# Peptides against a protein of PDB entry 3PBP, part 4

Target 1, 203 residues: chain A of PDB entry 3PBP
Amino acid sequence: LNEKDLNLILNKSLVMYESLDSTTDVIVKRNVIKQLQFVSKLHENWNSRFGKVDIQKEYRLAKVQGPFTINPFPGELYDYTATNIATILIDNGQNEIVCVSFDDGSLILLFKDLEMSMSWDVDNYVYNNSLVLIERVKLQREIKSLITLPEQLGKLYVISDNIIQQVNFMSWASTLSKCINESDLNPLAGLKFESKLEDIATI
Target 2, 203 residues: chain A of PDB entry 3PBP as posed
Amino acid sequence: LNEKDLNLILNKSLVMYESLDSTTDVIVKRNVIKQLQFVSKLHENWNSRFGKVDIQKEYRLAKVQGPFTINPFPGELYDYTATNIATILIDNGQNEIVCVSFDDGSLILLFKDLEMSMSWDVDNYVYNNSLVLIERVKLQREIKSLITLPEQLGKLYVISDNIIQQVNFMSWASTLSKSINESDLNPLAGLKFESKLEDIATI

## One batch from the design tools (peptide; aimed at target 1 N71)

Design b1_p12_1_s1 (made by RFdiffusion4, then SolubleMPNN; from b1_p12_1, 5 letters changed)
Fold by OpenDDE base, seed 1:
Structure b1_p12_1_s1 (fold): chain B 203 residues (1-203), chain A 12 residues (1-12)
Amino acid sequence: as target 1 above (203 residues)
Amino acid sequence: SLLDLFSPTTSS
């Protein structure tokens, strides 16, 4: 994800929010609100790093698209702010994991299950889990930045104040890659989605 | 769906 992608998602979430009315199902309302809150928090941190974005202007230019959801979204993270985002290649076929960090020190590893819908109709709301939560990694530290190296598949480097840590998720990502490429998800059954943490360097 | 297969874990 880049700034443009994030802005697009934010705008989509805003449009969805504005479409809510008294007739909207309570579950739908909650999902849209939570999604908007999440994306807004992510956007706030993104803007701090990459510059100010005129949300209002962009919102007006946004096209209505389907929901951008993370499922399941950890309830605890509603109280925290997303701080960083990174995309990590898991194979040479361009399959990717999305990682989002939060100010509580947690990382969520996500997979794009479905493409975002091109349009969203309020009357035909389909709950689309666009991102699937695979793993939550709790780091007991403030995350300053996320770094990925294209030549290092399934590895994420987390930079904090005093340490660089590697998150290695190839233990499960290799299987995931295979499943996607072969269009067979059976090997994922019973797979443990547990990444390995390693201290790389002290800073 | 992938959602049905993934059992998110919390690693600390």
Scores: peptide ipSAE 0.016, ipTM 0.493, DockQ to the pose 0.052
OpenDDE base, seeds 2, 3, 4, 5: peptide ipSAE 0.008, 0.009, 0.008, 0.008; ipTM 0.487, 0.471, 0.475, 0.486

Design b1_p12_1_s2 (made by RFdiffusion4, then SolubleMPNN; from b1_p12_1, 4 letters changed)
Fold by OpenDDE base, seed 5:
Structure b1_p12_1_s2 (fold): chain B 203 residues (1-203), chain A 12 residues (1-12)
Amino acid sequence: as target 1 above (203 residues)
Amino acid sequence: SVLDLFSPYEEE
């Protein structure tokens, strides 16, 4: 965690807080408020020199986020098991694509279109837990691991038994990044969500 | 090498 990341999280938490209204579920309100409180305290106690923050015990007991839903979920994957997960940055604003591999050799690229808080108080906190399916890449091989390089935006390396493949989704992720940052989805209209697959190395 | 490719990831 660095100061930039902390500021980003703070901004996200503020936006979430500002989205609360009288109709918002009480559980959601509590979690969002607690999120903001946590991040605010984190920011207050941030030591940039050492990259250290004193976190109160109460916040260290955060619960697991999820479950998540994937929309739409590919029907073909109902019979298969997820094997790996990775997050890939698509810009310097910390927008991320979530990648999940399956044991059929599929890779799905997902986007979290709604902001979500940590789960602080309740078990199975489910709010804004939807992930949008952007693309399914069928590799038709056993995916052993997913590797990302922080300096390589919109690129995922898929490691299989005998090959390393690069999935490059910047063809659409750059547009997605713009849409997110500008809060305008219009540029996504007609965009093809087709990643480029390239063999990088044989193992 | 494959190691060269992933070096940035391993160094973080």
Scores: peptide ipSAE 0.009, ipTM 0.357, DockQ to the pose 0.025
OpenDDE base, seeds 1, 2, 3, 4: peptide ipSAE 0.009, 0.000, 0.000, 0.000; ipTM 0.364, 0.259, 0.319, 0.252

Design b1_p12_1_s3 (made by RFdiffusion4, then SolubleMPNN; from b1_p12_1, 6 letters changed)
Fold by OpenDDE base, seed 3:
Structure b1_p12_1_s3 (fold): chain B 203 residues (1-203), chain A 12 residues (1-12)
Amino acid sequence: as target 1 above (203 residues)
Amino acid sequence: SLLDLFSPVESS
Protein backbone atom coordinates (compact mmCIF):
# COMPACT_ATOMS: atom_id res chain seq x y z
CA LEU B 1 0.00 0.00 0.00
CA ASN B 2 1.45 3.29 -1.07
CA GLU B 3 0.51 6.79 -0.04
CA LYS B 4 -1.60 7.41 -3.09
CA ASP B 5 -3.63 4.29 -2.53
CA LEU B 6 -4.08 5.09 1.12
CA ASN B 7 -5.32 8.56 0.33
CA LEU B 8 -7.77 7.18 -2.17
CA ILE B 9 -9.10 4.70 0.34
CA LEU B 10 -9.38 7.39 2.97
CA ASN B 11 -11.20 9.71 0.61
CA LYS B 12 -13.55 6.96 -0.40
CA SER B 13 -14.19 6.15 3.23
CA LEU B 14 -15.00 9.76 4.00
CA VAL B 15 -17.40 9.98 1.10
CA MET B 16 -19.09 6.81 2.20
CA TYR B 17 -19.41 8.08 5.74
CA GLU B 18 -21.03 11.28 4.57
CA SER B 19 -23.51 9.26 2.56
CA LEU B 20 -24.85 7.48 5.63
CA ASP B 21 -28.40 8.29 6.63
CA SER B 22 -31.31 6.82 8.53
CA THR B 23 -32.18 4.53 5.64
CA THR B 24 -28.75 2.97 5.47
CA ASP B 25 -28.49 -0.64 6.55
CA VAL B 26 -27.03 -1.09 10.02
CA ILE B 27 -24.36 -3.44 8.80
CA VAL B 28 -23.33 -1.01 6.12
CA LYS B 29 -23.16 1.80 8.65
CA ARG B 30 -21.00 -0.24 10.94
CA ASN B 31 -18.67 -1.28 8.19
CA VAL B 32 -18.28 2.22 6.84
CA ILE B 33 -17.53 3.61 10.27
CA LYS B 34 -15.02 0.89 11.00
CA GLN B 35 -13.38 1.36 7.66
CA LEU B 36 -13.11 5.10 8.18
CA GLN B 37 -11.60 4.65 11.61
CA PHE B 38 -9.13 2.11 10.37
CA VAL B 39 -7.92 4.00 7.35
CA SER B 40 -7.80 7.25 9.27
CA LYS B 41 -5.58 5.64 11.85
CA LEU B 42 -3.45 4.13 9.15
CA HIS B 43 -3.17 7.47 7.44
CA GLU B 44 -2.24 9.15 10.68
CA ASN B 45 0.42 6.60 11.38
CA TRP B 46 1.68 6.89 7.87
CA ASN B 47 2.08 10.63 8.11
CA SER B 48 3.77 10.35 11.46
CA ARG B 49 6.23 7.76 10.25
CA PHE B 50 7.15 9.18 6.92
CA GLY B 51 6.54 12.91 7.20
CA LYS B 52 4.39 12.75 4.13
CA VAL B 53 2.94 15.59 2.20
CA ASP B 54 -0.43 14.93 0.69
CA ILE B 55 -0.09 14.50 -3.05
CA GLN B 56 -2.85 16.98 -3.58
CA LYS B 57 -0.94 19.50 -1.55
CA GLU B 58 2.14 19.08 -3.64
CA TYR B 59 0.22 19.49 -6.81
CA ARG B 60 -1.48 22.58 -5.52
CA LEU B 61 1.67 24.11 -4.15
CA ALA B 62 3.43 23.65 -7.44
CA LYS B 63 1.03 26.12 -8.97
CA VAL B 64 1.46 28.78 -6.35
CA GLN B 65 4.10 31.38 -6.90
CA GLY B 66 5.08 33.32 -3.83
CA PRO B 67 5.65 35.33 -1.87
CA PHE B 68 2.33 35.56 -0.09
CA THR B 69 1.26 37.85 2.69
CA ILE B 70 -1.58 37.04 5.03
CA ASN B 71 -3.57 40.06 6.10
CA PRO B 72 -4.13 40.43 8.92
CA PHE B 73 -1.85 37.76 10.29
CA PRO B 74 -2.83 36.71 13.79
CA GLY B 75 -0.12 37.99 16.08
CA GLU B 76 -0.26 34.98 18.33
CA LEU B 77 0.69 32.71 15.44
CA TYR B 78 4.04 34.40 14.87
CA ASP B 79 5.54 32.07 17.43
CA TYR B 80 4.07 28.96 15.84
CA THR B 81 4.94 26.97 12.77
CA ALA B 82 2.73 26.22 9.83
CA THR B 83 2.28 22.48 9.49
CA ASN B 84 -0.10 21.85 6.61
CA ILE B 85 -1.69 23.67 3.72
CA ALA B 86 -4.73 22.81 1.66
CA THR B 87 -6.93 24.45 -0.92
CA ILE B 88 -10.66 23.83 -0.85
CA LEU B 89 -12.98 24.45 -3.74
CA ILE B 90 -16.05 26.47 -2.88
CA ASP B 91 -17.72 26.30 -6.27
CA ASN B 92 -17.48 24.76 -9.68
CA GLY B 93 -15.99 27.98 -11.00
CA GLN B 94 -12.72 27.10 -9.32
CA ASN B 95 -12.86 29.60 -6.51
CA GLU B 96 -10.86 28.30 -3.60
CA ILE B 97 -10.19 28.86 0.05
CA VAL B 98 -6.66 28.33 1.27
CA CYS B 99 -6.30 26.68 4.64
CA VAL B 100 -3.13 26.65 6.70
CA SER B 101 -2.69 24.71 9.91
CA PHE B 102 -0.31 25.60 12.70
CA ASP B 103 1.32 23.58 15.43
CA ASP B 104 -0.79 25.35 18.06
CA GLY B 105 -3.80 23.57 16.59
CA SER B 106 -5.09 26.57 14.68
CA LEU B 107 -6.52 26.56 11.20
CA ILE B 108 -6.64 29.77 9.26
CA LEU B 109 -8.97 30.10 6.31
CA LEU B 110 -7.73 32.46 3.66
CA PHE B 111 -8.92 33.94 0.43
CA LYS B 112 -6.92 35.48 -2.36
CA ASP B 113 -7.45 39.19 -2.55
CA LEU B 114 -9.57 40.08 -5.54
CA GLU B 115 -7.23 42.87 -6.44
CA MET B 116 -4.45 40.38 -6.66
CA SER B 117 -6.52 38.01 -8.72
CA MET B 118 -7.33 40.74 -11.16
CA SER B 119 -3.71 41.70 -11.44
CA TRP B 120 -2.89 38.26 -12.75
CA ASP B 121 -4.40 39.28 -16.02
CA VAL B 122 -1.82 41.98 -16.19
CA ASP B 123 1.58 40.94 -17.40
CA ASN B 124 3.10 42.32 -14.24
CA TYR B 125 5.44 40.66 -11.87
CA VAL B 126 3.62 40.39 -8.58
CA TYR B 127 6.05 40.86 -5.75
CA ASN B 128 3.54 40.15 -3.02
CA ASN B 129 0.36 38.17 -3.18
CA SER B 130 -2.12 39.10 -0.51
CA LEU B 131 -4.24 36.54 1.25
CA VAL B 132 -7.14 37.75 3.32
CA LEU B 133 -7.77 36.12 6.67
CA ILE B 134 -11.39 35.08 6.87
CA GLU B 135 -11.54 32.82 9.87
CA ARG B 136 -9.36 31.18 12.48
CA VAL B 137 -10.50 27.84 13.83
CA LYS B 138 -8.78 26.78 17.03
CA LEU B 139 -8.70 23.02 17.36
CA GLN B 140 -6.12 22.98 20.15
CA ARG B 141 -4.61 19.72 18.98
CA GLU B 142 -1.81 18.54 16.79
CA ILE B 143 -2.98 18.55 13.21
CA LYS B 144 -1.43 15.71 11.28
CA SER B 145 -3.16 16.03 7.95
CA LEU B 146 -5.62 18.07 5.96
CA ILE B 147 -7.79 16.29 3.43
CA THR B 148 -10.18 17.68 0.87
CA LEU B 149 -12.61 15.94 -1.41
CA PRO B 150 -13.29 17.57 -4.77
CA GLU B 151 -16.92 16.52 -4.67
CA GLN B 152 -17.44 18.13 -1.28
CA LEU B 153 -17.37 21.87 -1.71
CA GLY B 154 -16.33 23.95 1.25
CA LYS B 155 -15.41 21.00 3.44
CA LEU B 156 -12.08 20.24 5.01
CA TYR B 157 -11.22 17.10 6.91
CA VAL B 158 -8.69 17.44 9.69
CA ILE B 159 -6.87 14.40 10.99
CA SER B 160 -5.34 14.49 14.44
CA ASP B 161 -3.88 11.78 16.64
CA ASN B 162 -7.18 10.46 17.85
CA ILE B 163 -9.88 12.14 15.82
CA ILE B 164 -10.97 13.11 12.37
CA GLN B 165 -13.00 16.30 12.17
CA GLN B 166 -14.86 18.08 9.42
CA VAL B 167 -14.69 21.82 8.98
CA ASN B 168 -17.61 23.05 6.92
CA PHE B 169 -17.47 26.66 5.84
CA MET B 170 -20.16 26.65 3.17
CA SER B 171 -22.33 28.77 5.44
CA TRP B 172 -20.31 31.74 4.29
CA ALA B 173 -18.36 30.37 1.35
CA SER B 174 -21.45 30.00 -0.80
CA THR B 175 -22.08 33.69 -0.41
CA LEU B 176 -18.45 34.47 -1.05
CA SER B 177 -18.52 32.40 -4.20
CA LYS B 178 -21.54 34.27 -5.43
CA CYS B 179 -19.92 37.60 -4.70
CA ILE B 180 -16.81 36.67 -6.62
CA ASN B 181 -18.62 35.26 -9.58
CA GLU B 182 -21.04 38.14 -9.84
CA SER B 183 -18.51 40.82 -8.92
CA ASP B 184 -20.90 42.06 -6.25
CA LEU B 185 -19.64 42.34 -2.71
CA ASN B 186 -22.89 43.53 -1.18
CA PRO B 187 -24.01 40.10 0.03
CA LEU B 188 -20.92 39.91 2.23
CA ALA B 189 -22.17 42.74 4.39
CA GLY B 190 -23.11 41.37 7.77
CA LEU B 191 -22.14 37.84 6.86
CA LYS B 192 -20.89 35.75 9.76
CA PHE B 193 -17.68 33.97 8.92
CA GLU B 194 -18.00 31.05 11.29
CA SER B 195 -17.45 27.50 10.13
CA LYS B 196 -19.06 24.40 11.56
CA LEU B 197 -16.81 21.89 13.25
CA GLU B 198 -18.00 18.32 13.54
CA ASP B 199 -16.36 15.21 14.90
CA ILE B 200 -16.49 12.51 12.27
CA ALA B 201 -14.71 9.58 13.85
CA THR B 202 -12.42 8.61 16.66
CA ILE B 203 -9.18 7.01 15.58
CA SER A 1 -10.77 45.59 -1.00
CA LEU A 2 -12.20 42.31 0.22
CA LEU A 3 -10.12 42.76 3.33
CA ASP A 4 -12.42 45.53 4.42
CA LEU A 5 -15.40 43.23 4.30
CA PHE A 6 -13.94 40.46 6.39
CA SER A 7 -13.98 40.43 10.14
CA PRO A 8 -12.04 37.33 11.05
CA VAL A 9 -13.70 35.11 13.61
CA GLU A 10 -11.91 32.90 16.03
CA SER A 11 -13.82 29.78 16.85
CA SER A 12 -13.12 26.55 18.69
Scores: peptide ipSAE 0.011, ipTM 0.472, DockQ to the pose 0.048
OpenDDE base, seeds 1, 2, 4, 5: peptide ipSAE 0.011, 0.010, 0.010, 0.010; ipTM 0.462, 0.461, 0.463, 0.466

Design b1_p12_1_s4 (made by RFdiffusion4, then SolubleMPNN; from b1_p12_1, 6 letters changed)
Fold by OpenDDE base, seed 3:
Structure b1_p12_1_s4 (fold): chain B 203 residues (1-203), chain A 12 residues (1-12)
Amino acid sequence: as target 1 above (203 residues)
Amino acid sequence: SLLDLFSPVESE
């Protein structure tokens, strides 16, 4: 996911928001607002290194029914702003993990449970949990950017003010990839979802 | 669902 993709998601979220009216279901409204707030904050931080922006209460109260909902969303992160997003390939079959950074220095690793292309029509809104929380990594530093290398599966590079760190989640992502591709979830039972963090370089 | 299989971990 790059800036272009983020802009596309933002635009879709805006269109969805603008489609809301008095007849729209309350749950749908909440989910649309939550999605828009999430994407907007992410976009703002992408374009401009703005400080902390509080997530509104409406976002926190939204039910997990939107096309870009995170389930479960860590309660602590409702008070922080999303700063960066990246998608990381875990296999050559185009299975991906989504990573979102926050201004508290947290990274959340997410699985796309459903297809990204969803109906944005409020009238045809379907309840979906599109993103499943797998792991939270706490770096406790300001994250400037997230970088992925296409030749390095299951690796994310986190750039901070003075350090580049690698997050390696292939310890569990290889199993996840296999489960997806084989349509067998049994190997996930008892799997530890703990990534390895390594310092790569000082900058 | 996959959600039932995941136990999110917090790590530093």
Scores: peptide ipSAE 0.011, ipTM 0.442, DockQ to the pose 0.055
OpenDDE base, seeds 1, 2, 4, 5: peptide ipSAE 0.009, 0.011, 0.011, 0.010; ipTM 0.460, 0.437, 0.436, 0.431

Design b1_p12_2 (made by RFdiffusion4)
Pose (drawn by RFdiffusion4):
Structure b1_p12_2 (pose): chain A 203 residues (1-203), chain P 12 residues (1-12)
Amino acid sequence: as target 2 above (203 residues)
Amino acid sequence: SIREEIGTYLRE
């Protein structure tokens, strides 16, 4: 955990602690407070020279959160099954797109709009487990796998049956991160959220 | 937040 990232989760934790009011669900309030306490403890034991911190076994037992809401979910896909999931980096600030494969050779590019709180005990804990559909890409080929190279932002390799295609969504993803970082929604108006599909090779 | 506003924008 480098210094930049350590401070990022600390500040996110502080923003949520402040975001607490009385209507806030008791279970959620507990987790947010726990998250702040935990992230603060990490900050106290963080070894700056190694950029690392030890984590006791107690804090590593966590229960799953979900299911995430995928909004708006495409109606056709109710007849199909999800195959793979990939994460693609948009910028240098941990902003990412979640990618999911389906039986129909389709791809949904998702964006997480709500900040999750950490949770350890709560069963079936859902809260800000929210994803939003940005785009859907039909390759009409059998998608065997998804691959990413950390060196290339906003690009995803999709291995179909005899093709390796590259879905390139930096056309809109670059603008998306700018508005996230500049807190200005205007540039999104009019942007067509279409990714550049490209055949890389025959396999 | 801006991210919530982006999500709302995309859902519309």
Fold by OpenDDE base, seed 4:
Structure b1_p12_2 (fold): chain B 203 residues (1-203), chain A 12 residues (1-12)
Amino acid sequence: as target 1 above (203 residues)
Amino acid sequence: SIREEIGTYLRE
């Protein structure tokens, strides 16, 4: 991760956010907001540790609902740059998984362990920054984009240079959803957080 | 909340 890369991602995220309107798909809106929240946190960390990055202060203060903090964060990813973000529904409620890709070819799957609150009004800032690492998936590919389909719960499509892969985490997400919805932690005992990776198509 | 408890569990 370097200043230039972080700035690029941040600028892209801001542009995407500004492009949101009433006709924008709900999943797209979620992804953009989550991206801003995440990148904002990275920006904050960068400023504190490595020096100041030039950004419009008003964007951070007025438009970002985050920032997010990932705990624990894989130490080996500190030197890599986040490239994409997606939000994947795991049930028909509000339960979702946040996925972030890195330029080392890794995906991290994250759980928001605070109640979800979304605001599409730029003037309504909601501070919620807690994310928990569930799983790291090492694809060892250059990830170009992340795609989700609203009708496909717990599935993430990863596009690289030559292939589309599906990450399916319903093996554990169904249990997680149940735990949340029933307010019962017991089903988590012994649960293996291992997603299934499948090649879908070459491109 | 249950979400916070899950978060705690996942961090262990």
Scores: peptide ipSAE 0.710, ipTM 0.966, DockQ to the pose 0.551
OpenDDE base, seeds 1, 2, 3, 5: peptide ipSAE 0.671, 0.701, 0.705, 0.699; ipTM 0.968, 0.966, 0.966, 0.966

Design b1_p12_2_s1 (made by RFdiffusion4, then SolubleMPNN; from b1_p12_2, 5 letters changed)
Fold by OpenDDE base, seed 2:
Structure b1_p12_2_s1 (fold): chain B 203 residues (1-203), chain A 12 residues (1-12)
Amino acid sequence: as target 1 above (203 residues)
Amino acid sequence: SIKEQIGKFLRS
């Protein structure tokens, strides 16, 4: 994690936070706040260890996440509780992967085989979606936040108590993107759905 | 749709 990436993460988190209002879904609000809190903590630690980071506010479109359904739901996670939700772009054509964290330290990466529709208004929250399990990543940590950067395709930043980790799934997501964009399933044959996990920084 | 087909593939 470099200074630029840290600033981008912080800016994104800030944008999400600023998008909150009284009608925002409770789960969305909670997740956004948690993201901002932990990114801020990371920034503080960075400043203390490596010097002051100059933060330039950049406002951009940021996507927030709320409740959804998974069909089928992974049986192995039946007794666990979801803690965070994020969507990660895998190409410039708006194809995306949904990620959900659980209190056992697992991440599930999900494919939307149908377009998700939802209202973010807590007073009238309606959603319709279809999500398919692609991969389960076991971190065995208490996951506090999920953060993405729009310019970093297929990359998810996972913040736990003392570390930020990057999950990179472009190894398979690039193929998935190709399949979608070309309307061809053939490249999926033999594809290994295994993401790369890397420690980015300690907190 | 292609996405539906992908979904079916992933579920199999």
Scores: peptide ipSAE 0.667, ipTM 0.959, DockQ to the pose 0.438
OpenDDE base, seeds 1, 3, 4, 5: peptide ipSAE 0.648, 0.664, 0.664, 0.646; ipTM 0.961, 0.960, 0.959, 0.961

Design b1_p12_2_s2 (made by RFdiffusion4, then SolubleMPNN; from b1_p12_2, 5 letters changed)
Fold by OpenDDE base, seed 2:
Structure b1_p12_2_s2 (fold): chain B 203 residues (1-203), chain A 12 residues (1-12)
Amino acid sequence: as target 1 above (203 residues)
Amino acid sequence: SIKEKIGEFLRS
């Protein structure tokens, strides 16, 4: 992420914010506002001498919800506790990836193999979900928050104690999206499910 | 459904 990209995201976030009205869904409003706040804060701190970004708890867009069924569940995480949950859009057709963080610093990226009507509001209870493990990303950090930007398909921002990191999984999510939209499994053959991790800013 | 098939593939 460079300054130009950040500015672009900020502008887009502002446009989305300005599009909010009284008829807008409450969850959408909340998410857009939080996104704008997050991006604005990033922008504010971008030109700082130290490149530090102050992230407040109010910027958290997702928290742990449950119960949900993950199959297969990674055995290595059996004794660890989930700390955050987020959903990331991978296309404009409402296909999404679910991410769950754990207290060992792991992120698991999950696919919903069944259609479910769920609210991603942190205040709402998530009923039975069928989720399939795609990838485990080991950050080895205490994950404080998971943030997504609607303009950034297949990207997740992870906030830990001293750093903001971006997880980009469009390398495989684009193919997954294609498979879903075209009802064809063939493109999945040989696909590498490996996300890219990038440091965005220090805290 | 295609999603179910994808799920099966991923579990495999």
Scores: peptide ipSAE 0.671, ipTM 0.961, DockQ to the pose 0.421
OpenDDE base, seeds 1, 3, 4, 5: peptide ipSAE 0.654, 0.668, 0.668, 0.650; ipTM 0.962, 0.961, 0.961, 0.962

Design b1_p12_2_s3 (made by RFdiffusion4, then SolubleMPNN; from b1_p12_2, 5 letters changed)
Fold by OpenDDE base, seed 3:
Structure b1_p12_2_s3 (fold): chain B 203 residues (1-203), chain A 12 residues (1-12)
Amino acid sequence: as target 1 above (203 residues)
Amino acid sequence: SIKEKIGEFLRK
């Protein structure tokens, strides 16, 4: 990746962001915004290392919405505060995993066992959300942002302490998606719910 | 529903 390529990606992301309107699907809107944030952070890092590239950057913060119920809730997280929330598509349908970060540097991956509508609009508030704990990932970092990319299923990008890390849970999410779509629980037996963590970039 | 059943499974 070079400066030119990064600029092209940033410009593309900005164009996508600007194309958002009231008719755009809520999930698409959310993912585009997160993508823009991701690319913007990469660009910021690039400028710090190789010189400033004067290009427009935009950021949008998604607010944590509630109330939500997590059951079971990890006892170790009882004294910590949720800092970020994201939803990650696991298939081309409407199946999603919810991720919540905490100020201890933990991520929890959650399953929506009841139908839940999430809104990232500042003016909207969601009620009666039920979530089931799938996995806890301990990063032990200050998590600044959670990012999803619209073209990548089952992948979450975590921005913390000048590092972007990818959490990939397609190893189990693909099976989960299949179970949902086929209404068959059998594949869940023996399934290991362990995500893969990889460093992607330094910020 | 299947999702509810999955939820029950995950809670065990």
Scores: peptide ipSAE 0.672, ipTM 0.960, DockQ to the pose 0.430
OpenDDE base, seeds 1, 2, 4, 5: peptide ipSAE 0.652, 0.670, 0.669, 0.668; ipTM 0.963, 0.960, 0.961, 0.960

Design b1_p12_2_s4 (made by RFdiffusion4, then SolubleMPNN; from b1_p12_2, 5 letters changed)
Fold by OpenDDE base, seed 5:
Structure b1_p12_2_s4 (fold): chain B 203 residues (1-203), chain A 12 residues (1-12)
Amino acid sequence: as target 1 above (203 residues)
Amino acid sequence: SIKEQIGEFLRS
């Protein structure tokens, strides 16, 4: 993480925290609080070594909204609950991937095959009635939050109990973007939908 | 639509 990334994560954490209300799921509340705690600690540690980092409160966050339909749905997740949701842009044309975390530590990356099914409300809730499973990433840890950085396409930051990890799916998302933009499915043939997972920082 | 087709592909 660099200073800019840390600022963005902290900013998002604060915004998310501030957005908590009576309708927020208890798990989400807990996760947001935990995220804020961890990121704040990281920020403090950063400040102690490199000086104070200024935080800009200017970013929006998506809130979990459901239920939504995922098809195909991973059978292994039938007994688990979605805990976080994020939307990640994959190109400048506003094509995006939806990511949902579950309380088993899984991340699923989803494609919106029906645009009309996706909606954002005034509270930045994301709802989609048709999501297609692209990839499941098993982290096997409690996922506290999902963070996106505006300048980083196809990248998702996952905050858990003790680590921030980056999921980079541009390996396949670039092809997906191409398929959408060119209206050609052919490049998808044989495409491997495997994201790269990298540890970014311990917290 | 292309997105629907992609969805169909991904479901297959």
Scores: peptide ipSAE 0.679, ipTM 0.962, DockQ to the pose 0.449
OpenDDE base, seeds 1, 2, 3, 4: peptide ipSAE 0.660, 0.679, 0.678, 0.678; ipTM 0.963, 0.962, 0.962, 0.962

## One batch from the design tools (peptide; aimed at target 1 P72 I134 F193)

Design b1_p13_1 (made by RFdiffusion4)
Pose (drawn by RFdiffusion4):
Structure b1_p13_1 (pose): chain A 203 residues (1-203), chain P 13 residues (1-13)
Amino acid sequence: as target 2 above (203 residues)
Amino acid sequence: MREEVGNYLRELN
């Protein structure tokens, strides 16, 4: 955990602690407070020279959160099954897109709009487990796998049956991160959220 | 901002 990232989760933790009011669900309030306590403890034991911190076994037992809401979910896909999931980096600030494969050779590019709180005990804990559909890409080929190269932002390799295609969504993803970082929604108006699809090779 | 981007995308779709 480098210094930049350590401070990022600390500040996110502080923003949520402040975001607490009385209508806030008791279970959620507990987790937010726990998150702040935990992230603060990490900050106290963080070894700056190695950029690492030890984590006791107690804090590693966590229960799953979900299911995430996928809004708006495409109606056609209720007849199909999700195959793969991939994460693609948009910028240098941990902003990412979640990608999911389906039986129909389709791809949904998702964005997480709500900040999750950490949770350890709570069963079936859902809260800000929210994803939003940005785009859908139908390759009409059998998608065997998804691959990413850390060196290339906003690009995803999709291995179909005899083709390796590259879905390139930096056309809109670059603007998306700028508005997230500049807190200005205007550049999104009019932007067509269409990814450049490109055949890389025959396999 | 991220919530607002999400709302924008939901309205767009």
Fold by OpenDDE base, seed 5:
Structure b1_p13_1 (fold): chain B 203 residues (1-203), chain A 13 residues (1-13)
Amino acid sequence: as target 1 above (203 residues)
Amino acid sequence: MREEVGNYLRELN
């Protein structure tokens, strides 16, 4: 099993888990949960063996002049290192949220408000990706990996040493998507950017 | 519109 295969199995297990409902047979539910736990544990062990996916120090998300400018950047995170990055679809129109994890156990959810300007001048390659802070989620865990499923809009799965958690931000992301697609900011008024955190499985 | 959304979000934070 390589990392890719493991991720695939994990994704399949997560999809199976999400397919469970009140009508699902208890035995089936238990089996799916056990499978998810097993795969998650394998994933944890894999990540521990291969070390922190060094989001290469180069993703200095915090540096104003880096390839990513986060504005505003949470001051509390200046001293911490980014550990994982993921992009989550929020609609079928390719609107996305960028998520970055930090070694303090925080997640930041980010909006890309500008398209990447391709600077073709190699010498003046200013890769300036503008990212806007939407929400900070404090998990207080060592985040091992971030998983997204294309069929699950506005959901992020966070794998730590002992737990898989789901971050669901469709409470605000659906509105955000609507605002973008309809070119109307009015629905954002009074909107709370608070994601729902749920424990999915213990590892 | 994305830029406007971004500006709105910046003002909230």
Scores: peptide ipSAE 0.669, ipTM 0.964, DockQ to the pose 0.470
OpenDDE base, seeds 1, 2, 3, 4: peptide ipSAE 0.664, 0.667, 0.665, 0.658; ipTM 0.962, 0.963, 0.963, 0.961

Design b1_p13_1_s2 (made by RFdiffusion4, then SolubleMPNN; from b1_p13_1, 8 letters changed)
Fold by OpenDDE base, seed 4:
Structure b1_p13_1_s2 (fold): chain B 203 residues (1-203), chain A 13 residues (1-13)
Amino acid sequence: as target 1 above (203 residues)
Amino acid sequence: MKQEIGNFLLKRL
């Protein structure tokens, strides 16, 4: 996300927040508020957290424009603020997982069940990007940054104060990729959606 | 397919 993209997401999140009224479903209202809080916090911390992140990787995250409805949203995270977002490739076919971090030290891994058309046009805002919860990983750390490497499929690097941890979800993401590419759901039956956490380095 | 996967994942939780 460059600053411009972040501003765009912020503006979109504000517009959605302003569209909320007394008739708005409570779940929708909560999701919009949480997204606004997330984007606002990302914006505030942009210079401090992303000053070392290659702008090009952030541009792929800019595709994640608009309010995301996370289903189900973990009730425990309603009181927490999202701190970082990352998109992790799971194959060479551009299938990806979205990860969001929270200030409680949680990560949520999310599946995009709708193809987002990148609308750079402010007027073609898709208000409802569906994100389905796959897994919640509790790190119990202050998450400073999320890093992905394009050559490392299904891997997320989490930077905290004193440690870099790797979240590896290829145990299930390889099957998920197969299901997408082959148009077959059967391999998901009985699949355990549990990522592996490994300490990579102490800082 | 992606929507069906989404529905599967949603029903699992």
Scores: peptide ipSAE 0.532, ipTM 0.933, DockQ to the pose 0.599
OpenDDE base, seeds 1, 2, 3, 5: peptide ipSAE 0.528, 0.523, 0.529, 0.530; ipTM 0.933, 0.933, 0.935, 0.934

Design b1_p13_1_s3 (made by RFdiffusion4, then SolubleMPNN; from b1_p13_1, 9 letters changed)
Fold by OpenDDE base, seed 1:
Structure b1_p13_1_s3 (fold): chain B 203 residues (1-203), chain A 13 residues (1-13)
Amino acid sequence: as target 1 above (203 residues)
Amino acid sequence: MKKEIGEFLLKRL
């Protein structure tokens, strides 16, 4: 995510907010307002704290172009601001996990249960990009950046002040990928959605 | 399938 992308998400969130009327479902209205608040806070914090993260052009992961509803949104995170977003591939079939970091040092791992329409066409505006909460990982650190490597499936690198940590979710993401690809839910039964955290380097 | 997975993931929480 760069400033331009954040501005695009902000503008989309504003357009959505402006499209809210008395006929809009209360859940949709609440989600749009929450997203606008989230993106606005992210924008304020981005301008103040985040110098130009020159995300090298090579990792154009398909950016999650909102609006997005996170369900359930962790109640404990309402008082906190999101700081970073990343998309992590879990297979070669373009299945991906979305990760959002917060200023409390939490990560949330999210599943896209609906396909995002990249439709810029007003007529094909899918109001509900659903993101389902998989896991919350509490790092208890100020998260400066999230890094992904396309060749490293189900791995997220978290940079804080003094450490680089790897979050590895292939313990469950391999099964999730299999369930998607084989159209079978059975392997999810009893699956533990717990990522492995590992310290990679001190900085 | 993705929708059903989402529903499963939601119900476990």
Scores: peptide ipSAE 0.535, ipTM 0.936, DockQ to the pose 0.615
OpenDDE base, seeds 2, 3, 4, 5: peptide ipSAE 0.530, 0.532, 0.535, 0.534; ipTM 0.936, 0.937, 0.936, 0.937

